Peptides against a protein of PDB entry 7BDX. Designs and how they scored, part 266

Target 1, 212 residues: chain A of PDB entry 7BDX
Amino acid sequence: EMGAAACTLLWGVSSSEEVVKAILGGDKALKFFSITGQTMESFVKSLDGDVQELDSDESQFVFALAGIVTNVAAIACGREFLVNSSRVLLDTILQLLGDLKPGQCTKLKVLMLMSLYNVSINLKGLKYISESPGFIPLLWWLLSDPDAEVCLHVLRLVQSVVLEPEVFSKSASEFRSSLPLQRILAMSKSRNPRLQTAAQELLEDLRTLEHN

## One batch from the design tools (peptide; made by RFdiffusion4, then SolubleMPNN)

Design b2_p25_4_s3 (from b2_p25_4, 11 letters changed)
Fold by OpenDDE base, seed 1:
Structure b2_p25_4_s3 (fold): chain B 212 residues (1-212), chain C 212 residues (1-212), chain A 25 residues (1-25)
Amino acid sequence: as target 1 above (212 residues)
Amino acid sequence: as target 1 above (212 residues)
Amino acid sequence: MLVESESEAELLQGEGMVKAEEALA
């Protein structure tokens, strides 16, 4: 209970750039983000058994951790910190996104995907995550989720790859050969306006790349 | 481990007034400070058994909690919040200071005393804590501690009472009759310069009050 | 008195801040 409350407050205040800088300027940042990955991993591993109530203290705690990572990644110094000093955490997030089943822990998936999107704002970050083994298959696996918010954030991450020629050129062959075009087309007709727009924009970006 | 790390980061960033405002502006503040009191109380109650290593995760967690309370109390809006909305926490801190033995948990005592001193900067806060049952006996009990830092912060809190006529007048009879003058005189000769100065200043303030 | 834990940190700006209150609702 207390840990979840403290972490939730830390998440709330981490929405400030000044607070992110304060978190990262101390000697405790490395330890915090190291343990963060381990804690998130432990939580996901515990889910294969009893349906832990999504409203549990543990769930709230892990959501707050993922939220903090997202807010850190929203800031340039935070992105630099994650890519330079917390690569294990990024690897863990990619792993956990693969380990979670479709429809499982939707809120956590959304937060983790948002953190990866924020990391992708930096070319160094985008290169790092896109060069992860199985990254492209992971994107398509995640697009199989029935949740519109999960799919939205996957599409945004895919768009970050497509809009960066240096990154896309390295994976273009695999990307084109494995693209779930029918799934993305279905999303472009979604009743969710955010998902619909994201899918339409991605389809337009992909068409532009086929003509160049 | 993770709770202690998160709470330590929250403590670090709480040194900013803006962060204190952010903590207090959310709906989670009341819950956090409610659980804080319970957590600190649980820790102190656990100490009567096994000498838990002072460097334990639990100890660090409780120190961070006490540090956060101190930093909140350092800000005007934080003092107002504590006195208006978290009186139970103030009562708990006073209780815990009485429950701890001389020489036990020195760092925690110092942080709790610092929080009470910060609360005492506001007349409403000083009135509240000084009207607590057994407050004057508690001050003298705490002055019996062999630790110079504990005694220093007790003397500072005593000085806050002495320098406020509205507060001192209500307790002046009990205060004068129970004053450990010999102990304070001994502290005025301490090799610790901060303790020495605080004891000398208090003795001068007390002499001034005897002549008025 | 502020009790500063020993941590001075530097800030940089980016997109995609998530407020805790909005994400838990």
Scores: peptide ipSAE 0.032, ipTM 0.786, DockQ to the pose 0.108; fails the geometry check
Fold by OpenDDE base, seed 2:
Structure b2_p25_4_s3 (fold): chain B 212 residues (1-212), chain C 212 residues (1-212), chain A 25 residues (1-25)
Amino acid sequence: as target 1 above (212 residues)
Amino acid sequence: as target 1 above (212 residues)
Amino acid sequence: MLVESESEAELLQGEGMVKAEEALA
């Protein structure tokens, strides 16, 4: 309980760039983000047996951790830190997104995907995550999720890859060969306007790339 | 481990006034400080049986909590919050300071005493803590501690009472009748310059009050 | 994109601040 409360407060105040800089400027940052990955991994591993109540202190704790990572990644120095010094955490997030089943831990998936998206704003971050083993299959696995918010953030991440020629060129063959076009087309007709827009924009971007 | 790490980071960033305001402005503050008191109490209760390693994650966690309370109390709005909305926490700190034996959990005592001192900067806070049951006996109990830093912060708290006529007048009789004068005189000869100065200043203040 | 936790907060100044690093040392 207290850990979750403290972590939740830290998440709240990490919405400030100055607080993120303060977190990173301390000698505790490396340890914190190392343990963050381990804790998130431990939590996800615990789900295979017990329907942990999504509203548990443990869930709140892990959500707050993922939120902190997202807020750190929202800032240039935070992205640099994560990509340079906390690659294991990024690898862990990618792994956990693969380990979770469709519909499982949707809120956590969204936060993890948001963190990866924020990392992808940096070309170095985008390169790193897109070069991760099984990244493209992972995107399609996640895009099979029934949750609209998960799918939305996957589409945003895909768009970040597509919009960067240097990154897209490396994976273009695999991307084109495995693209779940029918799924994305279905999303472009979603009642969720954000998902609809994201799917439509991605389809437009992909069409533009095929003509070039 | 992760809870201690998160709480330590929160403690670190709580050294900013803006962060303290952010902590207080949220709907989580009341819950956080309620659980803080409970957690500190649980920790102190656990010490009666096990020599918990002072360097344990649990110890670090509780130290960070006490540090956060101290930093909150360092700010005017934080003092107002604690005295108006978190009196139970103040009562808990006073109780825990009484429950701990001389030489036991010195670092925690120092942090708790610092928090009370910061609260005492506000007249309302000073009135509240000084009117607590057994406050004067508690001060003398704490002043019997072999640790110089504990004694230093007790002397500072005593000075805060002595320097406020409205507060001192309410307890002057009990204060004068129970004053461990020989102990304070011994501290005025301490090799610790901070303790020496604090004891000397208090003795001077007390002499001034006796002539008035 | 920042993820705001549900907490809205305002700030005030004080002299008795304790840095975590100094207290643990």
Scores: peptide ipSAE 0.017, ipTM 0.779, DockQ to the pose 0.108; fails the geometry check
Fold by OpenDDE base, seed 4:
Structure b2_p25_4_s3 (fold): chain B 212 residues (1-212), chain C 212 residues (1-212), chain A 25 residues (1-25)
Amino acid sequence: as target 1 above (212 residues)
Amino acid sequence: as target 1 above (212 residues)
Amino acid sequence: MLVESESEAELLQGEGMVKAEEALA
């Protein structure tokens, strides 16, 4: 209980760049993010079946951790820190996203995807994430999620890859061969305007790349 | 481990007023400080004998909690919050300071005393603390501590009482009858310059009050 | 994208802030 409460407060205040800098400026940051990955992994491994107890202290704790990572990744120095000093955490997030089933732990997935998207703002972060083993299959696995927010954040991450020629060129063959085009097309007709727009934009970007 | 790490980071960043405000502005603050008191109490009650395992995760966690309370109390709005909305926490801190033996949990005592001192900056906080049952005996109990930092912070808290005529007048009889004058005089000769100065200043303030 | 969980409040005044690094040393 107390740990979850404290971590939730830390998450809340981490919405400030100055707080993110303060988190990173201390000698405890490395340890914190190391344990973060382990804690998130332990949580996901402890999930019995497809049901998450969303209201548990453990869930709240892990959500707060994922939120903190997201907020850190929202800031340039935070991205640099994660990409330089906490690659294992990024690897863990990628692994956990793969370990979770469609519809499982939706809130956690959203937060983890948001963190990866934020990391992808930096070319170095984008390169690191996209060069991870099984990254392209992982994107498509995640796009199979029934949750619109999950799919939205996956599309945004896919767009980050597509919009960076150096990154996209490395996986272009695999990407094109495995692209769930029908799924993305279906999303472009979503009633969710955010999902609809994201899918439309991605389809436009893909068309542009095929004609150039 | 993770809880202690997160709480330690929260403590670290709480050295900012903006962070304190962010902590207090949320709907989680009340719950956090309620659980804080309970957690600190549970820790102190779990101490077997006079030895504290200072390097334990539990110790680190409780230190971080006490540090957060201290930093919150350092800010005007934080004091107002504690004095209006978390009186039970203040009562708990007072109780725990009484429950601990001389030389026991020195770091925790220092942090708790620092928090009470910060609260005492507000007249409302000072009144609340000083009107607590057994407050004057508690001060003298704490002044019996062999630790110079503990004694320093006790002297500062005593000074807060002495310098406020409205507060001091309510306990002046008890205060004068129980004052460990010889102990304070000994502290005024301490090799620790901070302790020496604090004791000297308090003795001067007391002399001024006796002559007026 | 920032993920906010709690709200903000106003300005700096007070002595006796304790830095975690200094207190744990």
Scores: peptide ipSAE 0.024, ipTM 0.775, DockQ to the pose 0.108; fails the geometry check
Fold by OpenDDE base, seed 5:
Formats: C-alpha cells, structure tokens, sequence
Structure b2_p25_4_s3 (fold): chain B 212 residues (1-212), chain C 212 residues (1-212), chain A 25 residues (1-25)
C-alpha cells in the first residue's frame, strides 16, 4: 500500500518539468529506473492469465511507475537520459508490450505506448526503439488490440516512424510487406474520432510515401 | 526495494516548495500521510531490540517518509495541512519518539524531531504538539540520548516552546520542576559546537525567563 | 525552516509533449 501511494504521488508531481529535472539530477535516478523495469516485468509475469484487478495496489503501483516514465520522456533531458542511461528500461517496455495479450492490461499498455511515443520525439530515441528486434511485428501485434486507445497510441508511434526518413528507410521493405492495411483502413472508419483521425492521417502519409 | 526508491525520489523532490504544494493539492495527500504514520509505527514495532540495519530498504523507506514529512512541515501550507488534517501523524511521531530507546534509530529520531521543529514554527502547530500528553517528559527522555544530533534537535524544540509565552505559560510549572538542568549544562560544554551553542542559548533564554 | 533530502539535484531543460495523468490509474 505505502509503495503505491508514494509512487502515485511521485507520478503526480512528475508532471512538472522541474520535478523531472530534480529526479534526474539526483544520484538515485539510475537505480530507480533500473528497478522500475524489473518491477514492471515481475508484475506482468505474475498475471499468468489472471484477470488483472485494476484497482489493486500492485496495479496502481505499476501504473504510477509507467506514468513516471512517460512524464520523464515528455521532457528533452528525460528523453536524453532514457536513451543514454536507461536503455534496459526501454527494452523492457518493448518486451512487455509484446508479452501482454490483446485486451490485457489496457491502461498499462497505453502508458507504455505513451512513454515510447515521447521517446520517439527525439531522433536518437526513435532510432533506438525502431531498431529494436521485432519492433515492426510488435506494432502490428499491438494494432490487433481491441482497445481503441491502445490502437490510437500504436498509430501515433507508427506515424513517428513513417515521418522520419532516416528511420523509415531502414525498415521500409519490412514495413510495407507486413503492413496490416485492412486493419488501419478499418480504424479509419472507427466511431472513435481520435482513432479515426490518426488512421486517416497515417494512410495519407503512407500514400504520400508511395508516390515519392 | 522499489517502494524505498520511489519514496526516496519523492523525498528528494519534496525539498521544493512547489512540489510540496503539488503533493498537498492532490486528493491523495490524506491517504499518503495516513499510511505514512502506520508504516513508521510498524517499522518501529518491528525493531523489537534488533540492531537496526541502517542500510536496509525498509530503513531507507521509513527515513524517506520522515524526510517527506519534514519537508512538508518546512512550508507554511504544509504545516497548516499537518496540523489541520494529519494530527494522527503528528501524534504518531510523538509516540514513536517515546517508544525508541536512547541510541536507537538515531537518523529517524533526527528526522522526526526536525519535522516537529518545523511544525513548531506555526503557533498552532506548536500549541498542538506542546499540549500532547507527556510532551515535557518526552523532551527530557529524548535529551537522555547519547547522540549529539538528537539532543541538538530536542534543544531546538525546547527553545521553540520556551520562546512562545502563550505555550510556555501553560506548562511552565511542569517544565521548571522537571528540567534536566545538569544535562543541559553538560551540553553547553559539548565539543560539538552546534550542540554547545544550542544549549548555551537555551540556558540564556531560561535565565531571562527567571528574571521576568 | 528545515528542508532536508538525501539527494542533490541538477537542473536540465526540455520540451513536454504527452504527459500522463493520475486519472489513468
């Protein structure tokens, strides 16, 4: 209980850039983010098919951890820190996104995807995650999720890749050959306006790339 | 481990007034500080004569909790919050200071005493803690500690009481009748300059009160 | 006033695009 409460408070205050800087300026940031990945991994492994009780202290704790990572990644110095000093955490997030089944841990997936999106704002971060083994298959796996928010954040991450020539060129063949076009087209007809817009924009970006 | 790391980070960032305001402005502050007292109490009860391993994750967690309370109490709105909404926590801190033996949990005692001192900056806070049952005996109990830092912070707290006429007048008879004068005089000859100065100042304040 | 911590902090500057809120938990 106390751990979840402390982590949730830390998450709340981490919405401030100054707090993120303070976290990272301390000598304890490395340890914290190292343990964060391990804790998240342990949590996901413990799910073993059990229906996640979203309201559990353990769930709240892991959500807060993912939230803190997201808020750190929202800041330039935070992105730089993560990409330079916390690659294992990024690798863990990518792994966990792959380990989770469609519809499983939806809120956690959203937070993790948001963190990766924030990392992708930095070219170095985008390069790092896009060069991760199985990254493209992972994107399509995640797009199979029934949750509209999960799919939305996947599409945003895909867009970050597509819009960066240096990154997209390296994986363009794999990307095009495996693209779940029908799924994206279906999303472009979604009743969820955010998902619909994201899918439409991505389809437009992809068309532009085919004509170039 | 993760809880201690999170709490330590929260402690670090809580040195900012803006962070304290953010903590208290959230709807989770009450729960956090409620659990804080319980956690600290559980920790102290678990010591049962065992030599505290100062480097344990549990110890670090409790230190961080006490540190957060101290930093909250350093801010005017934090003092107001503690005195209005977290009296149980203050009562717990006073209790734990009494439950700990001389030389036991020195660092924790220092942090708790610092928190109480910060609370004592507010007249309402000073009134609240000074009117706590057994407060004066507790002060003298704590002055029996062999640790100079513990004694220093006790003397500072005593000084806060002595220098406030509204508070001191209520307990002056008990205070004077139980005052460990010889102990304070011994501290005024301490090799620790901070302790020496604090004891000298307190003795001067007490002399001034006897002449008035 | 006493403000204490076990950590020293250095400040860096950056941009924030997407921040998570506690309401997601």
Amino acid sequence: as target 1 above (212 residues)
Amino acid sequence: as target 1 above (212 residues)
Amino acid sequence: MLVESESEAELLQGEGMVKAEEALA
Scores: peptide ipSAE 0.020, ipTM 0.782, DockQ to the pose 0.086; fails the geometry check

Design b2_p25_4_s4 (from b2_p25_4, 10 letters changed)
Fold by OpenDDE base, seed 5:
Structure b2_p25_4_s4 (fold): chain B 212 residues (1-212), chain C 212 residues (1-212), chain A 25 residues (1-25)
Amino acid sequence: as target 1 above (212 residues)
Amino acid sequence: as target 1 above (212 residues)
Amino acid sequence: MLVESISEAELLAGEGFVQAEEALA
C-alpha cells in the first residue's frame, strides 16, 4: 500500500517541469527508471491471462509509474533522458503493449501509449521507437483493441510516424502493405468525437502522402 | 525495491515548498500520511530486537518516509497540516522514538527528531507534542543515546520547549525534577562541536530561567 | 528556530498505494 501511495504522489508532482528536472538530477533517476520497467513487466506477467483490469494497490502503483514516465516525457530534457539513458524502459513499454490482450489493462495501455507519444515528440525518440522490431505490427495489434481511448492514442502515435518524412520513409512500404484501412475507416465513423477526429485526420494525412 | 526508489525521489523533491503544497493538495495527502505511520511502526516492530541499523531497501524506504515528513514539516502549511490532520502520525513518531533502543536505527531517529523539531516551530505543534504522555521522560531516554547526532536533535527539541514560556510553564516542575544535568554537562564538553554548542546554549537558557 | 530540509542521496526501495488522478504534463 505505501509504495503505491508514494508513487502516486510522485506522479502528481511530476506534472511540474521543475520537479521533472529535480527527479532527473543525479544517479537516482537512472536506478528509478531501470527498475520501473522491471516492475511493470513483473506486474503484467502476474496477470496470468486475466483480461479484466485489476482495481488493486498493485495496479495503482504501476499506473503511477507509467504516469511518471509520461510526465517526464512531456518535458524536453525528460525525453532526452529517456532516449539516451532509459532505452530499456522504452523497449519494455513496447513489449508490454504487445503482451497485453485486447481489452486487458486498458488504463495502463493508455498511459504507456501517452508516454510513447510524448517520446515521439523528440525526433530521436520517434526514430528509436519506430525502428523497434515489430513496431508497425504492434500498432495494428493495438488498433484492434475494443477501447476507444487505446485506439485514439495509437492513432496519435501513427500520426507521429506519418508526419515525419525521415521516419516514414524507412517503413513506408511495410506501412502501406499492412495498414488496417478498414479499421481506421470504422474509427472515422466512431461516436467518440476524439477518436473520430484522429482517424479522419490520419486518413487525410495518408491521402496527402499518396498523392505526393 | 521500487517503492523505496519512488519514495526516495519523492523525498528529494519534497525539499521544495511548491512540491509540499502540491503533496498537501487534496485527500491523497491524508491517506499517505496515515499509512506512513503504520509503515514506520511495522518496520520498527520487524526489527525484533536488532540493535544494528539495517542497510536494506526497507530501511531506505522508511528513511525516505521520515524524510518526507521532515520536509513537509519544514513548511508552515505543512506543519499546520500535520498538527491538524495527522496527529496519529506524530503520536507514532513519538512512540517509535521510545520503542527504539539506544544505538538502534540511529539515522531513523535523527530524521524523526528533525521532523518533530520542525513541527515544534509551530506553537500548536509544540504544544501537542510536549503534552504527549511521557514526553519529558522520552527526551531523557533519547539523550542517553550514544549517538551524538541523536543527542543533538534531542537537545534542539528540548530548547524548543524551554524557550516557549507557554509550553515550559506546564512541565517546568517535571522538567526540573528529572533533568539529566550531568548528561547535558558531559555533552557541553563533547568533541562534537555541534553537540557541544547545543548543550552549552541549553545550559545557558536553563540558567536564565532559574534566575528569572 | 531554523527550519531543516533534508535530501540525502540514499538507496531506492519500497512499495504502497494511494489513488491518483492522471497528472499529465
Scores: peptide ipSAE 0.030, ipTM 0.766, DockQ to the pose 0.090; fails the geometry check
Fold by OpenDDE base, seed 2:
Structure b2_p25_4_s4 (fold): chain B 212 residues (1-212), chain C 212 residues (1-212), chain A 25 residues (1-25)
Amino acid sequence: as target 1 above (212 residues)
Amino acid sequence: as target 1 above (212 residues)
Amino acid sequence: MLVESISEAELLAGEGFVQAEEALA
């Protein structure tokens, strides 16, 4: 209980750039983010089936950790730190996103995807995550999730790849050969307006790339 | 491990007034400080003998909690919050200081005493803690501690009482009748310059009050 | 690209603060 409460407060205050700088400026940042990945992994491994006890202290704790990572990645120095010094954490996030089944731990998935998206704002970060083994299959695995928020953040991450020619060119063949076009088309007709818009924009971007 | 790390980071960033305001401005502050007291109490109760494993995750966790309370009490709105909304925490700190034996959990004692001192900067806070049952005996119990830092912070707290006539007048009789004068005199000859100075200043203040 | 931030808070400094590193050392 206390750990979750403390971490939740840390998450809350990490919404400030200056707090993120303070977190990173200390000599404890490396250890913290190392343990963060380990803790998230331990949590995911402890899950039996698709059931997530969202209200448990353990879940709240892990959600707060993922939230902190997201907030750190929201700022330039945070992205630089994660990409340069905490690649293991990024690898862990990617791994965990792959380990989770569709519909499992939706909130955690969203937070992890948000963190990766924020990392992708940095070209170095985008390159790193997009070159991770199984990245393209992972995106499609995640797009199979029944949750609209998960799918939304996956589409945003896909878009970050497609909008960067240097990155897209490296994976273009795999991307085109495996693209779940029917799924994305279905999302473009979603009742969720955010998901609908994201899917439509991605489809437009993809069409533009094929004509160029 | 992760809880201690998160709480330590929260402690680190709580050295900023804006972070403290952020902590208090949320709807989670009350719960956090309630659990803080409970957690500290649980820790102290779990201690067998005078041994403190300072390097344990549990100890680090509790130290960080006490540090956060200290930092919250360092600012005006934090003092107001603690005195108005978290009196149970103050009561708990006072209780725990009484429960600990001389030489036991020195670092924790120092942090708790620092928090109480910061609270005492507010007249309302000073009144509250000084009117707590057994406060004067507690001060003398704590002054019997062999640790110079503990004694230093006790003397500072005593001084905060003595320097406030409205507060001192309420306890003056008990204070004078139970004052460990020989102990304070011994501290005025300490090799620790901070302790020496604090003891000397207190003795001077007490002499001045007796002549007025 | 729009940055995604999940939490909002601002920072200020005071005289009676205890740093974790100093207290644990």
Scores: peptide ipSAE 0.039, ipTM 0.775, DockQ to the pose 0.078; fails the geometry check
Fold by OpenDDE base, seed 3:
Structure b2_p25_4_s4 (fold): chain B 212 residues (1-212), chain C 212 residues (1-212), chain A 25 residues (1-25)
Amino acid sequence: as target 1 above (212 residues)
Amino acid sequence: as target 1 above (212 residues)
Amino acid sequence: MLVESISEAELLAGEGFVQAEEALA
């Protein structure tokens, strides 16, 4: 209980750039993010079945950790730190997104995807995550999720890849050959306005790339 | 381990006034400080003997909690919050300071005493803690500690009481009758300059009050 | 009276802040 409460408060205050700088400016940051990855991994591995007790202290704790990572990645110095000094955490997040089933731990997926999106704002971060083994299959796996928010954040991450020629060129063949076009088209007709818009924008970006 | 790491980071960032405001501005603050008191109490009660593993995750966690409370009390709005909404925590800190033996958990004592000193900056806070049952005996009990830092922070807290006529008048009889004058005089001759100065200043304050 | 505070060391930041209440909702 206490750990979850402390971590939740840390998550809340990490929505400040100055707090993120303070978190990262210490000799304890490296250890914290190393343990963060291990803790998230341990939690996901402990999930017996498809039922997540969202209200458990353990779930709240892991959500807060993912939220902190997201907020750290929301700041330029935080992205640089993650990409330079906490690559294992990024690898862990990618792995965990692959390990979770469609519909499983939806909120955690969203937070992790938001963190990866923030990392993708930096070209260095985008290059790192996009060059991760199985990245393209992972994107499509995540798009199979029934949750609109998961799909939305996947589409945003896909858009980050598509809009960066240096990155897209390296995976263009695999991307084009495996693109779940029917799924994206279905999302472009979603009743969820955010999902609909994201899917439409991505389809437009893809059309533009085919004509260039 | 992860809880200690998260709480340590929260402690570090709580050295900012803006972070303290953010901690207190949420609906989670009350719960956090309630659990904080319970956690500290549980830790102290679990101490079997006089040996504290200062490097344990549990010790680090509790130190961080005490540090957060200290930093919250370092800010005006934080003091007001503690005195209005977290009195149980203040009572717990006072109780724990009494439960610990001389020489036991020295660092924790120092942090807790620092928090009480910060609370004492507000007249309302000083009134609250000084009117706590057994407060005067507690001060003298804590002055029996062999650690110079513990004694220093006790002397500072005593000085806060002595310098506030509204508070001192209520306990003046008990204070004068039980004053460990020989102990304070010994401290005024300490090789520790900070302790020496604090003891000298307190002796001067006491002399001034006897002549007025 | 001077306040007593205890500080610890700082680390680097990212974009797109998420509040705990919004993410849990």
Scores: peptide ipSAE 0.043, ipTM 0.771, DockQ to the pose 0.080; fails the geometry check
Fold by OpenDDE base, seed 4:
Structure b2_p25_4_s4 (fold): chain B 212 residues (1-212), chain C 212 residues (1-212), chain A 25 residues (1-25)
Amino acid sequence: as target 1 above (212 residues)
Amino acid sequence: as target 1 above (212 residues)
Amino acid sequence: MLVESISEAELLAGEGFVQAEEALA
């Protein structure tokens, strides 16, 4: 499909900060990101029943959209845009991450998690995401994923929450009461070095918080 | 439509030379431009019968595609790419310009003519376009358009042909025998200063060629 | 914290961490 091809090219060039600024500087950005959420939602809803082949034009299109969001969130002005002007998109991403089953649409999950992680670099973004209803249960749901890359990006997002005292303090009770410690400990012994390191670092951060 | 929105953003950022280079540097460029021609052709064919509203998502999508082609052709490596790797797209654009009636799809015609003009800056591109079957009749057909911007861009393309002796010599007989001189003279008296100037310059170039 | 950017090529290659820029704190 032509739309998928165009969106894929847009994703490819969105790795440039200047391209992201150009995207955001236009009057079409708001519409684009509004439709983005709807399109991603429609795709995930279409997965209910038929195992859509991961290699479809529709999948490629949605991957490109998620990739663009990730790349936009990779820069300060992009995070500010998403946090200020595209909160519905962030809400949609959180919803979709909850709607997808463990092992389902791994690539899309990774991209969505990467986007949320990038948004979490902004304190306002981190606050917004972390204060979303069911956020903590969502994190643990996502950590149940069999995919190491999904789990890695969840751990990084969790770390962003834990390392920000103002954010963590608001959820500390729920966090501690529901922490899948055994799962994280298992990840700290992973053969995947990135997952292993991320889990170890998070465990260290958590230990530091308990002693202070 | 999401595809139209994405393509419009891609068009917007394609005004950057670096973005064009990034588009062309990828393995997706060939597929994109292959589908571009087909998509534009499908759109023009769909105009047969129903006056498609110029403001449709489909129109916007096709305009964005034509705009991207124009912006790609605006830089040297882009022209080289189109001339070497996307000749079918150039053929399609020429065909579509012939298939559209005077006054029909003005914005699309302008973009397509702009793309051909940009391609004509490259001698290889100019040769390819000008050697296309029915090119000279096509130019005169397009000059019959009531739209001043369409006519302006046709005159610029004609000038590119006239100013290149190797190209002009191949079509000089047909060109002289079919030249809509009265139409060009009328344009040289246009209230539109750009059209007026372009027509005057072309007439001067033609006079210079006749005296040499 | 490192930001993450990704391309289709990077995703297909499983190299999801390619263009992490340090967020200027």
Scores: peptide ipSAE 0.033, ipTM 0.778, DockQ to the pose 0.075; fails the geometry check

